Peptides against a protein of PDB entry 7C96. Designs and how they scored, part 33

Target 1, 73 residues: chain A of PDB entry 7C96
Amino acid sequence: PVIPDDFRCPISLELMKDPVIVSTGQTYERTCIEKWLQAGHGTCPKTQQTLTSTVLTPNYVLRSLIAQWCEAN

## One batch from the design tools (peptide; made by RFdiffusion4, then SolubleMPNN)

Design b2_p15_8_s3 (from b2_p15_8, 9 letters changed)
Fold by OpenDDE base, seed 3:
Structure b2_p15_8_s3 (fold): chain B 73 residues (1-73), chain A 15 residues (1-15)
Amino acid sequence: as target 1 above (73 residues)
Amino acid sequence: KEEKIEARLAEFAAK
């Protein structure tokens, strides 16, 4: 079935396995955003806003929702 | 798929 947009990483366009939240509130696949940061970027890929922190917070709620969706589909 | 991700990252960097 069609993967909900909110469950797909804006970068990889794939179903997120380890979603993390950046300081702007946007969520990405951990590996994707880490590559972005490692490349020297200090902005949010989607919004282009400057990141106030490089801390990546696990989005446990979304992770659970994705798991539930995968189980049902 | 790694190449595809790199291409996407480049697209975002171009904005």
Scores: peptide ipSAE 0.678, ipTM 0.923, DockQ to the pose 0.863
Fold by OpenDDE base, seed 1:
Structure b2_p15_8_s3 (fold): chain B 73 residues (1-73), chain A 15 residues (1-15)
Amino acid sequence: as target 1 above (73 residues)
Amino acid sequence: KEEKIEARLAEFAAK
């Protein structure tokens, strides 16, 4: 079945397993955004806005929604 | 898969 856009990482374009929220509010797969930050970037890949923080907040709600979707599909 | 992600990261870095 077609994966909902909100469930796909903007970077990997795959279903997220460990979604995290950056300071801009955008959500990415943890491993992907960590690679971006480790490369020395301080902006949000999608919006190009400067990150006010490099803290990554787990998006537990989205993680649960994805799990529910996977069970049904 | 890893190489694919690396390529995507490069695309974003080019913006």
Scores: peptide ipSAE 0.682, ipTM 0.925, DockQ to the pose 0.850
Fold by OpenDDE base, seed 2:
Structure b2_p15_8_s3 (fold): chain B 73 residues (1-73), chain A 15 residues (1-15)
Amino acid sequence: as target 1 above (73 residues)
Amino acid sequence: KEEKIEARLAEFAAK
């Protein structure tokens, strides 16, 4: 079945397994956004807004929703 | 897949 857009990482375009939220509120796959940050970027890939923090917060709600979707599909 | 991600990151960096 078609994967909901909200469940796909803006970078990898794949179903997220470890979604994390950046300071702008956007969610990405952890490994993807970490690579972006490690490359020296200090902005949000999707919005281009400057990140006020490089802290990555696990999006547990989304992770749970994705898990539920995967179980049903 | 790693190569794909690198390519996507480059696209975002080009904006």
Scores: peptide ipSAE 0.681, ipTM 0.924, DockQ to the pose 0.850
Fold by OpenDDE base, seed 4:
Structure b2_p15_8_s3 (fold): chain B 73 residues (1-73), chain A 15 residues (1-15)
Amino acid sequence: as target 1 above (73 residues)
Amino acid sequence: KEEKIEARLAEFAAK
């Protein structure tokens, strides 16, 4: 079945397993955004806005929604 | 797949 756009990482384009929120409010797969930050980038890949913080906040709600979707599909 | 992710990261870096 078609994966909802909100459940896919903007970088990997795959279903997120460990979604994290950056300072701009966008969500990415943890490993993907960490690679981006490790490369020395200080902006949000999707919006190109400057990140006010490099802290990554787990998106537990989305993680749960994705898990529920996977069980149903 | 890891290579594909690196390619995507490069695309974003080019913007």
Scores: peptide ipSAE 0.679, ipTM 0.924, DockQ to the pose 0.852

Design b2_p15_8_s4 (from b2_p15_8, 10 letters changed)
Fold by OpenDDE base, seed 3:
Structure b2_p15_8_s4 (fold): chain B 73 residues (1-73), chain A 15 residues (1-15)
Amino acid sequence: as target 1 above (73 residues)
Amino acid sequence: KEEKIEERLAEFAAK
């Protein structure tokens, strides 16, 4: 089935398993955004906005929604 | 798949 855009990581384009929110409010798969940050980037991949923090906040709501979708599909 | 992610990261870095 077609994966909803909001459930896909902007980087991997795959269904997120561990979605995290960056300072700009965008959500990415943890592994992907960590690779981006480790590469020395200080901006949000999608928006190109400068990150005010490198803290990654788990998006539990989205994680739950994805789980529900996976259960139904 | 990992290499594909690296490729995507490069695309974003090019912006």
Scores: peptide ipSAE 0.640, ipTM 0.905, DockQ to the pose 0.859
Fold by OpenDDE base, seed 5:
Structure b2_p15_8_s4 (fold): chain B 73 residues (1-73), chain A 15 residues (1-15)
Amino acid sequence: as target 1 above (73 residues)
Amino acid sequence: KEEKIEERLAEFAAK
């Protein structure tokens, strides 16, 4: 079925498996945002806002919602 | 898929 936009990583455009939240509040697939940061970028890909931290916080709520969606579809 | 991600990252970097 059609994957909800909120379940897709802004970078990979694919269903997120390990969604993480950056300091700006945007969520990305962990692997994708880590590559972005490792490339030396200090901004949020989606908003271009400067990141106040490089800490990546797991988005457990979204992860759960995606898991539930996958089970049903 | 990895190539796709790299290309997308480049697109974001170009903004």
Scores: peptide ipSAE 0.642, ipTM 0.906, DockQ to the pose 0.861
Fold by OpenDDE base, seed 2:
Structure b2_p15_8_s4 (fold): chain B 73 residues (1-73), chain A 15 residues (1-15)
Amino acid sequence: as target 1 above (73 residues)
Amino acid sequence: KEEKIEERLAEFAAK
């Protein structure tokens, strides 16, 4: 079945397993965004907005939704 | 697979 766009990481384009939210509100796979930050970037890949913080907040709601979708598909 | 991610990261960096 087709994976909902909201469940795919903008970077990897794959189903997210550990989705995290950046300061701009965009969600990415943790490993992907960490690589971006470690490369010295201080912006949001998707929006190009400057990040006000490098703190990554787990998106538990999305994680749960993805898990439920995976169980059904 | 990881190379694909690195390629994508480069694309984002080029914007």
Scores: peptide ipSAE 0.640, ipTM 0.905, DockQ to the pose 0.861
Fold by OpenDDE base, seed 4:
Structure b2_p15_8_s4 (fold): chain B 73 residues (1-73), chain A 15 residues (1-15)
Amino acid sequence: as target 1 above (73 residues)
Amino acid sequence: KEEKIEERLAEFAAK
């Protein structure tokens, strides 16, 4: 079945397993955004806005929703 | 998959 856009990482375009929220409010796969930050970037890939913090907040709600979707599909 | 991710990261970096 078709994966909902909100469940896919903007970078990998794959179903997120460990979604995290950046300071701009956008959600990415942890591994993807960490690679972006480690490469020396200080902006949000999707919006190009400057990140006010490099803290990554786990999106537990989305993680749970994705898990439920996977079980049903 | 990792190579694909690196390519995507490069695309975003080019913007």
Scores: peptide ipSAE 0.642, ipTM 0.906, DockQ to the pose 0.847

## One batch from the design tools (peptide; made by RFdiffusion4, then SolubleMPNN)

Design b2_p16_1_s1 (from b2_p16_1, 9 letters changed)
Fold by OpenDDE base, seed 4:
Structure b2_p16_1_s1 (fold): chain B 73 residues (1-73), chain A 16 residues (1-16)
Amino acid sequence: as target 1 above (73 residues)
Amino acid sequence: MEEEKKKAEEILKEIE
């Protein structure tokens, strides 16, 4: 089945397992965004906006939605 | 859709 766009990481394009939200409101797979930040970048990959914080907030709601989708598909 | 794929590949190249 086709994976909903909102469930795929903008970087890996794969189904997210540990989705995290950055300061711009965009969500990414934790490992992907961490590598981006570790590479010395301070911007949002999707929007190119400067991140006001490097704190990564777990997107628990999305994680649950993805889990529910996986159970049904 | 295709643009998103290209952008993703560009980003992946920078983090690998």
Scores: peptide ipSAE 0.428, ipTM 0.863, DockQ to the pose 0.840
Fold by OpenDDE base, seed 3:
Structure b2_p16_1_s1 (fold): chain B 73 residues (1-73), chain A 16 residues (1-16)
Amino acid sequence: as target 1 above (73 residues)
Amino acid sequence: MEEEKKKAEEILKEIE
Protein backbone atom coordinates (compact mmCIF):
# COMPACT_ATOMS: atom_id res chain seq x y z
CA PRO B 1 0.00 0.00 0.00
CA VAL B 2 0.98 3.67 -0.35
CA ILE B 3 2.99 4.94 2.60
CA PRO B 4 1.70 8.25 4.01
CA ASP B 5 4.20 11.06 3.39
CA ASP B 6 4.28 11.92 7.10
CA PHE B 7 5.53 8.40 7.83
CA ARG B 8 8.48 8.61 5.43
CA CYS B 9 11.92 9.85 6.42
CA PRO B 10 12.78 13.03 4.47
CA ILE B 11 16.19 11.53 3.70
CA SER B 12 15.70 7.81 3.02
CA LEU B 13 12.12 8.30 1.78
CA GLU B 14 11.31 5.03 3.53
CA LEU B 15 8.88 4.16 6.31
CA MET B 16 10.42 5.28 9.60
CA LYS B 17 11.07 2.70 12.30
CA ASP B 18 12.87 4.87 14.84
CA PRO B 19 11.69 8.45 14.22
CA VAL B 20 13.48 11.23 16.11
CA ILE B 21 12.86 14.97 16.32
CA VAL B 22 15.62 17.54 15.85
CA SER B 23 15.71 21.05 17.33
CA THR B 24 13.83 22.51 14.34
CA GLY B 25 10.89 20.20 14.94
CA GLN B 26 11.48 18.06 11.87
CA THR B 27 11.44 14.27 12.20
CA TYR B 28 13.87 11.81 10.59
CA GLU B 29 14.88 8.18 10.84
CA ARG B 30 17.48 8.05 13.63
CA THR B 31 20.12 6.33 11.51
CA CYS B 32 19.84 8.90 8.72
CA ILE B 33 20.09 12.02 10.86
CA GLU B 34 22.92 10.57 12.94
CA LYS B 35 24.95 9.98 9.78
CA TRP B 36 24.23 13.54 8.68
CA LEU B 37 25.45 14.93 12.00
CA GLN B 38 28.47 12.63 12.09
CA ALA B 39 29.43 13.95 8.66
CA GLY B 40 29.91 17.34 10.31
CA HIS B 41 26.66 19.03 9.36
CA GLY B 42 24.94 21.38 11.77
CA THR B 43 21.78 22.13 9.81
CA CYS B 44 18.38 20.54 9.38
CA PRO B 45 18.38 18.54 6.10
CA LYS B 46 14.78 19.47 5.29
CA THR B 47 14.73 23.17 6.21
CA GLN B 48 18.45 24.09 6.10
CA GLN B 49 17.92 25.84 9.44
CA THR B 50 20.85 25.81 11.85
CA LEU B 51 20.35 23.29 14.63
CA THR B 52 20.40 24.86 18.09
CA SER B 53 21.08 21.43 19.57
CA THR B 54 22.26 18.01 18.41
CA VAL B 55 19.92 16.26 20.84
CA LEU B 56 17.62 13.76 19.13
CA THR B 57 14.24 13.25 20.79
CA PRO B 58 12.27 10.06 20.07
CA ASN B 59 8.95 10.82 18.40
CA TYR B 60 6.88 8.32 20.34
CA VAL B 61 3.54 9.52 19.02
CA LEU B 62 4.61 9.08 15.40
CA ARG B 63 6.26 5.75 16.19
CA SER B 64 2.94 4.54 17.59
CA LEU B 65 0.95 5.82 14.62
CA ILE B 66 3.31 4.10 12.19
CA ALA B 67 3.07 0.86 14.15
CA GLN B 68 -0.72 1.02 14.01
CA TRP B 69 -0.59 1.66 10.27
CA CYS B 70 1.75 -1.28 9.74
CA GLU B 71 -0.58 -3.59 11.63
CA ALA B 72 -3.51 -2.55 9.45
CA ASN B 73 -1.61 -2.61 6.15
CA MET A 1 7.27 15.90 -4.08
CA GLU A 2 9.82 15.69 -6.86
CA GLU A 3 11.92 18.48 -5.41
CA GLU A 4 11.89 16.75 -2.04
CA LYS A 5 13.07 13.58 -3.75
CA LYS A 6 15.95 15.43 -5.39
CA LYS A 7 16.96 16.94 -2.06
CA ALA A 8 16.88 13.53 -0.41
CA GLU A 9 19.17 12.13 -3.10
CA GLU A 10 21.65 14.96 -2.60
CA ILE A 11 21.68 14.38 1.16
CA LEU A 12 22.26 10.66 0.74
CA LYS A 13 25.34 11.37 -1.38
CA GLU A 14 26.83 13.24 1.56
CA ILE A 15 26.13 10.64 4.25
CA GLU A 16 27.13 7.48 2.41
Scores: peptide ipSAE 0.437, ipTM 0.866, DockQ to the pose 0.787
Fold by OpenDDE base, seed 1:
Structure b2_p16_1_s1 (fold): chain B 73 residues (1-73), chain A 16 residues (1-16)
Amino acid sequence: as target 1 above (73 residues)
Amino acid sequence: MEEEKKKAEEILKEIE
């Protein structure tokens, strides 16, 4: 079925497996955002806002919601 | 959605 937009990484456009939140509040697949940061970027891919921190916080709630969705579909 | 897809592709090129 159709994957909810909120469950897709803004970069890969695929169902997120390890969603993480950046300082701007946007959520991305961990591997995607890490590659972006490693490439020397200091901005949020989606909003272009400068990141105040490079800390990536696991989005456990979303991870759980995605898991539940996958089980039901 | 199409605009988002286009932007995603551009970003993807930066990290691949």
Scores: peptide ipSAE 0.432, ipTM 0.863, DockQ to the pose 0.754
Fold by OpenDDE base, seed 2:
Structure b2_p16_1_s1 (fold): chain B 73 residues (1-73), chain A 16 residues (1-16)
Amino acid sequence: as target 1 above (73 residues)
Amino acid sequence: MEEEKKKAEEILKEIE
């Protein structure tokens, strides 16, 4: 079945396994955003806003929703 | 979807 847009990483476009939230509120797959940051970027890939922090917060709610969706589909 | 795909490709190239 079709994967909900909110469940796909804006970078990889794949179903997220370890979604994390950046300072702008956007969520990405941890691996993808870490590579972006390690490449020397200090902006949000999706919005291009400057990140006020490089802290990555796990999006547990989304992780749970994705898990539930995967079980049903 | 197409616009999102283009930007994703650009980003993937940057982190490659």
Scores: peptide ipSAE 0.426, ipTM 0.863, DockQ to the pose 0.854

Design b2_p16_1_s2 (from b2_p16_1, 11 letters changed)
Fold by OpenDDE base, seed 3:
Formats: structure tokens, sequence, C-alpha cells
Structure b2_p16_1_s2 (fold): chain B 73 residues (1-73), chain A 16 residues (1-16)
């Protein structure tokens, strides 16, 4: 079935399994954003805004929604 | 849409 856009990582373009929120409020797959940060970048891939923090916060709500979608599809 | 896909592909090449 068609994966909802909100469930796809802006970088991998795939269904997120471990979504995390960056300081700008955008959500990415943990692995993808960690690689981006490790490469020395300090901006949000999607918005190009400077990150005020490198802390990655798990998006539990989205994770749950994706899990529910996967169970139904 | 296509623009976002192109951006994603560019980032992918940069981190991999």
Amino acid sequence: as target 1 above (73 residues)
Amino acid sequence: MKEEIEKAKKIQKEIE
C-alpha cells in the first residue's frame, strides 16, 4: 500500500522505524540524522535552519501511529 | 514533490 508522506523519512524516503525530532521540530529516521550530524553538519536537512541543539528526541506518538498503520496494512 | 526527492537524494550521497 501507499505509505503516508508523514511516515516517510525526509532523507531515506522510507517508512520510519525509529523517528526522532530535532530542535527545529522536523522528524527523521534516527540513523539518517545521526549520519548527517556525524558528517559535521549543524543544520536541519529539510529546512536548512541551524540546529540549536544536537539532542534527538524520540517521536513516540509518530512511532505508535506508524506501528498501527503497519499492523493494518 | 520532485524537488524534495532530489534534495533527499543529494543528502543520501553526502552521508553514505
Scores: peptide ipSAE 0.593, ipTM 0.901, DockQ to the pose 0.733
Fold by OpenDDE base, seed 4:
Structure b2_p16_1_s2 (fold): chain B 73 residues (1-73), chain A 16 residues (1-16)
Amino acid sequence: as target 1 above (73 residues)
Amino acid sequence: MKEEIEKAKKIQKEIE
């Protein structure tokens, strides 16, 4: 089955396992965004907006939705 | 669609 776009990481293009939200509201796979930040970048990969914070907030709702989708597909 | 894929590939190259 085709993976919904909202369930794919904008960087890895794969189904997210540990989705996290950045200050711009965009969601990424934790490992991907952490590597981006560690590389010295301070912008949102998707929007190019400057991040007002480097705090990564777990997207528990999306994680649950992805789990539900995986069970049904 | 194609644009998002190209952007992803560019970022992947930078972090890997």
Scores: peptide ipSAE 0.594, ipTM 0.900, DockQ to the pose 0.742
Fold by OpenDDE base, seed 2:
Structure b2_p16_1_s2 (fold): chain B 73 residues (1-73), chain A 16 residues (1-16)
Amino acid sequence: as target 1 above (73 residues)
Amino acid sequence: MKEEIEKAKKIQKEIE
């Protein structure tokens, strides 16, 4: 079945396994955003807004929702 | 949709 847009990483375009939230509120796959930051970028890939922090917060709610969706589909 | 795909591809190439 079709993967909900909110469950796909804006960068990899794949179903997220370890979703993390950046300071702008956008969620990405951890590995993708870490590579972006490692490349020396300080902006949000999706919005281009400057990140006020490089802290990545696990989006456990989304992770759970994705897991539930995968079980049902 | 296509705009988002193109943007994602650019980012993918950047982090590669």
Scores: peptide ipSAE 0.586, ipTM 0.899, DockQ to the pose 0.758
Fold by OpenDDE base, seed 1:
Structure b2_p16_1_s2 (fold): chain B 73 residues (1-73), chain A 16 residues (1-16)
Amino acid sequence: as target 1 above (73 residues)
Amino acid sequence: MKEEIEKAKKIQKEIE
């Protein structure tokens, strides 16, 4: 079935497996955002806002929701 | 939607 937009990484456009939240509140697949940061970028890919921190916080709630969705579909 | 996909693809090129 159709994957909910909130479950897709803004970069990979795929179902997120390890979603992490950046300082702007946007969520991305960990590997994608890490590559972006490693490339020397200090902005949020989606919003272009400057990141106040490079800390990536696991989005456990979303991870769980995605897992539940996968179980049901 | 199409704009977001296009934007994503540009970013993909930068990180890969």
Scores: peptide ipSAE 0.594, ipTM 0.901, DockQ to the pose 0.744

Design b2_p16_1_s3 (from b2_p16_1, 9 letters changed)
Fold by OpenDDE base, seed 2:
Structure b2_p16_1_s3 (fold): chain B 73 residues (1-73), chain A 16 residues (1-16)
Amino acid sequence: as target 1 above (73 residues)
Amino acid sequence: MEEEKERAEEILKSIE
């Protein structure tokens, strides 16, 4: 079935398994955003806004919703 | 979707 847009990483376009939130509020797959940051970027891939912090916060709610969706589909 | 795909491709190219 069609994967909800909110469940796909803006970078990989794949279903997220370890979604994390950046300072701008956007959510990405941890692996993808870490590669972006390690490449020397200090902006949000999606919005291009400057990140006020490089701290990545796990999006547990979304992770749970995705898991539930996977079980039902 | 196409716009998001284009942006994603640009990002992937910059991190690989």
Scores: peptide ipSAE 0.386, ipTM 0.849, DockQ to the pose 0.863
Fold by OpenDDE base, seed 4:
Structure b2_p16_1_s3 (fold): chain B 73 residues (1-73), chain A 16 residues (1-16)
Amino acid sequence: as target 1 above (73 residues)
Amino acid sequence: MEEEKERAEEILKSIE
């Protein structure tokens, strides 16, 4: 089945397993965004906005939605 | 989605 775009990481384009929210409100796969930050980038990959914080907040709601989708598909 | 794919590829290449 077709994976909803909102369930795909903007970087890997794959179904997210550990989605995290950055300061801009965008969500990415944890490993992807961590690599981006470790590479020295201080912007949001998707929007190019400057990150006001490097804190990554787990997107539990999305994680749950993805899990439910996976169970049904 | 095609534009997003292109952007994703650039980012992915950058972090590899």
Scores: peptide ipSAE 0.388, ipTM 0.851, DockQ to the pose 0.754
Fold by OpenDDE base, seed 3:
Structure b2_p16_1_s3 (fold): chain B 73 residues (1-73), chain A 16 residues (1-16)
Amino acid sequence: as target 1 above (73 residues)
Amino acid sequence: MEEEKERAEEILKSIE
């Protein structure tokens, strides 16, 4: 079925498996955002805001919601 | 949605 937009990584456009939050509050697939940072970028891909930190925080709530959706679909 | 898709494609090219 159609994947909810909030469950898709802004970069890969695929269902997120390991969603992480950046300093701007945006969420991405861990692999995607790590590649972006490793490429030398210091901004948020979605908003172009400068990241105040490179720390990636797991989005446990979203991970749970995605899991529930996958079980139902 | 289409704008987001275009942005995503640009980002992908940047990290490839």
Scores: peptide ipSAE 0.384, ipTM 0.849, DockQ to the pose 0.832
Fold by OpenDDE base, seed 1:
Structure b2_p16_1_s3 (fold): chain B 73 residues (1-73), chain A 16 residues (1-16)
Amino acid sequence: as target 1 above (73 residues)
Amino acid sequence: MEEEKERAEEILKSIE
């Protein structure tokens, strides 16, 4: 079945397993955004907006929704 | 979605 757009990482375009939220509110796969930040970037990959913080907040709700979707499909 | 895919690929190239 087709993976919902909200469940795909904007960078990898794959189903997220460890989704995290950046300061702009966008969600990415943890490994992807960490690599982006480690490369020296200080902007949101999707929106190009400057990040006010490099803190990554786990998106537990989305993680749960994805898990539920995977179980059903 | 194709535009998003294009941007994603550009970003991915800079990461990997």
Scores: peptide ipSAE 0.377, ipTM 0.846, DockQ to the pose 0.740

Design b2_p16_1_s4 (from b2_p16_1, 9 letters changed)
Fold by OpenDDE base, seed 3:
Structure b2_p16_1_s4 (fold): chain B 73 residues (1-73), chain A 16 residues (1-16)
Amino acid sequence: as target 1 above (73 residues)
Amino acid sequence: MKEEIERAEEIKKLIE
């Protein structure tokens, strides 16, 4: 089945399992964005905007939507 | 589409 674009991590291009939101509002797979930050980058990979915070907020709504999709497909 | 894929590949090179 074709994975909806909104369910794919902008970095891994794979179905997200632990989606997190950065300060710019973009969502990434946790492991991907953590590697990016650990590498010393302070910008949003997708938008190139400077991050005002390095706090990662779990995207529970998206996680639930992905789970529902996986159950149906 | 192609631009997003290209960007993703670029980012992956920086974290791997």
Scores: peptide ipSAE 0.570, ipTM 0.898, DockQ to the pose 0.794
Fold by OpenDDE base, seed 1:
Structure b2_p16_1_s4 (fold): chain B 73 residues (1-73), chain A 16 residues (1-16)
Amino acid sequence: as target 1 above (73 residues)
Amino acid sequence: MKEEIERAEEIKKLIE
């Protein structure tokens, strides 16, 4: 089935398994954003805004929504 | 959608 855009990582374009929120409010797959940050980048891949923090907050709500969607589809 | 895909590909290359 067609995966909702909000459930896809902006980088991998795949269904997110461990979604995390960055300071700009954008959500990415943890693995993807960590690689980006480790590569020395301090901006949001999607918006290109400078990140005010490198803290990655788990998006538990989205994770649950994705899980629910997967069970139904 | 094409713009998002293009951006994603650019980023993917940088973290590859």
Scores: peptide ipSAE 0.573, ipTM 0.899, DockQ to the pose 0.782
Fold by OpenDDE base, seed 2:
Structure b2_p16_1_s4 (fold): chain B 73 residues (1-73), chain A 16 residues (1-16)
Amino acid sequence: as target 1 above (73 residues)
Amino acid sequence: MKEEIERAEEIKKLIE
């Protein structure tokens, strides 16, 4: 089935397993965004806005929605 | 879609 765009990581383009939210409100796969930050970048990959914080907040709602979608498809 | 894919490819190169 077609994977909803909101369920794909903007970087890996794959179905997210551990989605996390950055300060700009964008959501990424944890491993992808961590690599980006570790590489010394301080901007949001998608929007290129400067991150006001490097804190990564788990997007539990999205994780649940993705899990539900996977079970149905 | 092409724009998002292009951006993703750019980012992937920077984190590989």
Scores: peptide ipSAE 0.565, ipTM 0.896, DockQ to the pose 0.801
Fold by OpenDDE base, seed 4:
Structure b2_p16_1_s4 (fold): chain B 73 residues (1-73), chain A 16 residues (1-16)
Amino acid sequence: as target 1 above (73 residues)
Amino acid sequence: MKEEIERAEEIKKLIE
């Protein structure tokens, strides 16, 4: 089945396993955004906005939605 | 759609 766009990481373009939210509100796969930050970047890959924080917040709701989708498809 | 894919590939290249 076709994976919903909201369930795909903007960087890897794959189904997210550990989605995290950045300060801009965008969600990424944890490993992808961590690599971006570790590379010395301080902007949101998707929006190019400056991140006001480097804190990564787990998107538990999305994680659950993805799990539900996987069970049904 | 094409724009998002292109952006993704650009970012992947920077972190790879």
Scores: peptide ipSAE 0.570, ipTM 0.898, DockQ to the pose 0.794

Design b2_p16_2_s1 (from b2_p16_2, 10 letters changed)
Fold by OpenDDE base, seed 1:
Structure b2_p16_2_s1 (fold): chain B 73 residues (1-73), chain A 16 residues (1-16)
Amino acid sequence: as target 1 above (73 residues)
Amino acid sequence: MKEEIEKAKRILEEIE
């Protein structure tokens, strides 16, 4: 079935398994955003805004929603 | 949507 856009990582475009929120509020797959940061980037891939923090906050709500969707589909 | 996909591909290429 068609995966909801909100469930896809803006970078990999794949269904997120471990979604994390960056300082700009955008959510990405942990692996993707970590690689971006490790590459020396300090901006949000999606918005190009400078990140005020490199802290990655797990998006537990989204993770649960994705899990529920996967079970139903 | 095509623009977003192209952008994503460019970003992905950068992190690989």
Scores: peptide ipSAE 0.377, ipTM 0.849, DockQ to the pose 0.712
Fold by OpenDDE base, seed 4:
Structure b2_p16_2_s1 (fold): chain B 73 residues (1-73), chain A 16 residues (1-16)
Amino acid sequence: as target 1 above (73 residues)
Amino acid sequence: MKEEIEKAKRILEEIE
């Protein structure tokens, strides 16, 4: 089945397993955004906005929605 | 759609 765009990481374009939210409100796969930050970047890959924080907040709601989708498809 | 894919590729090249 076609994976909904909201369930794909903007970087890897794959189904997210550990989605996290950055300060701009965008969600990414944890490993992808961590690599971006470790590479010395301080901006949001999707929006190019400067991150006001490097804290990554788990997107539990999205994680649950993805799990539900996987069970049904 | 194509633009999003190409953008993702460019980002990947910067982290891997």
Scores: peptide ipSAE 0.387, ipTM 0.853, DockQ to the pose 0.824
Fold by OpenDDE base, seed 2:
Structure b2_p16_2_s1 (fold): chain B 73 residues (1-73), chain A 16 residues (1-16)
Amino acid sequence: as target 1 above (73 residues)
Amino acid sequence: MKEEIEKAKRILEEIE
């Protein structure tokens, strides 16, 4: 079935397993955004906005929604 | 969608 756009990482384009929110409010797969930050980037891949913080906040709501979708599809 | 895929590819190239 068709994967909802909100459930796919903007970088990998794959279904997110460990979604995290960056300071700009965008959500990415943890491993993808961590690699981006480790590469020396300080901007949001999607919006190009400068990150005010490098803290990654788990998006538990989205994680739950994705899990529910996977169970139904 | 095509634009998003191209952008994702560029970002992925920067990461790897």
Scores: peptide ipSAE 0.380, ipTM 0.851, DockQ to the pose 0.852
Fold by OpenDDE base, seed 3:
Structure b2_p16_2_s1 (fold): chain B 73 residues (1-73), chain A 16 residues (1-16)
Amino acid sequence: as target 1 above (73 residues)
Amino acid sequence: MKEEIEKAKRILEEIE
């Protein structure tokens, strides 16, 4: 089945398992964005906007939607 | 779409 684009991490291009939101509002797979930040980057990979915070907020709504999709497909 | 894929590949090269 075709994975919805909104369910894919902008970096890995794979189905997200632990989606997190950065300060710009974009969502990424936790491991991917953490590696990006650990590499010394302070910008949003997708938008190139400077991050106002390095806090990663779990995207519980998306996580649930992905889980529902996985159960049905 | 192809452009976004290429960008993703470049990002991966920087973190892996």
Scores: peptide ipSAE 0.382, ipTM 0.852, DockQ to the pose 0.783

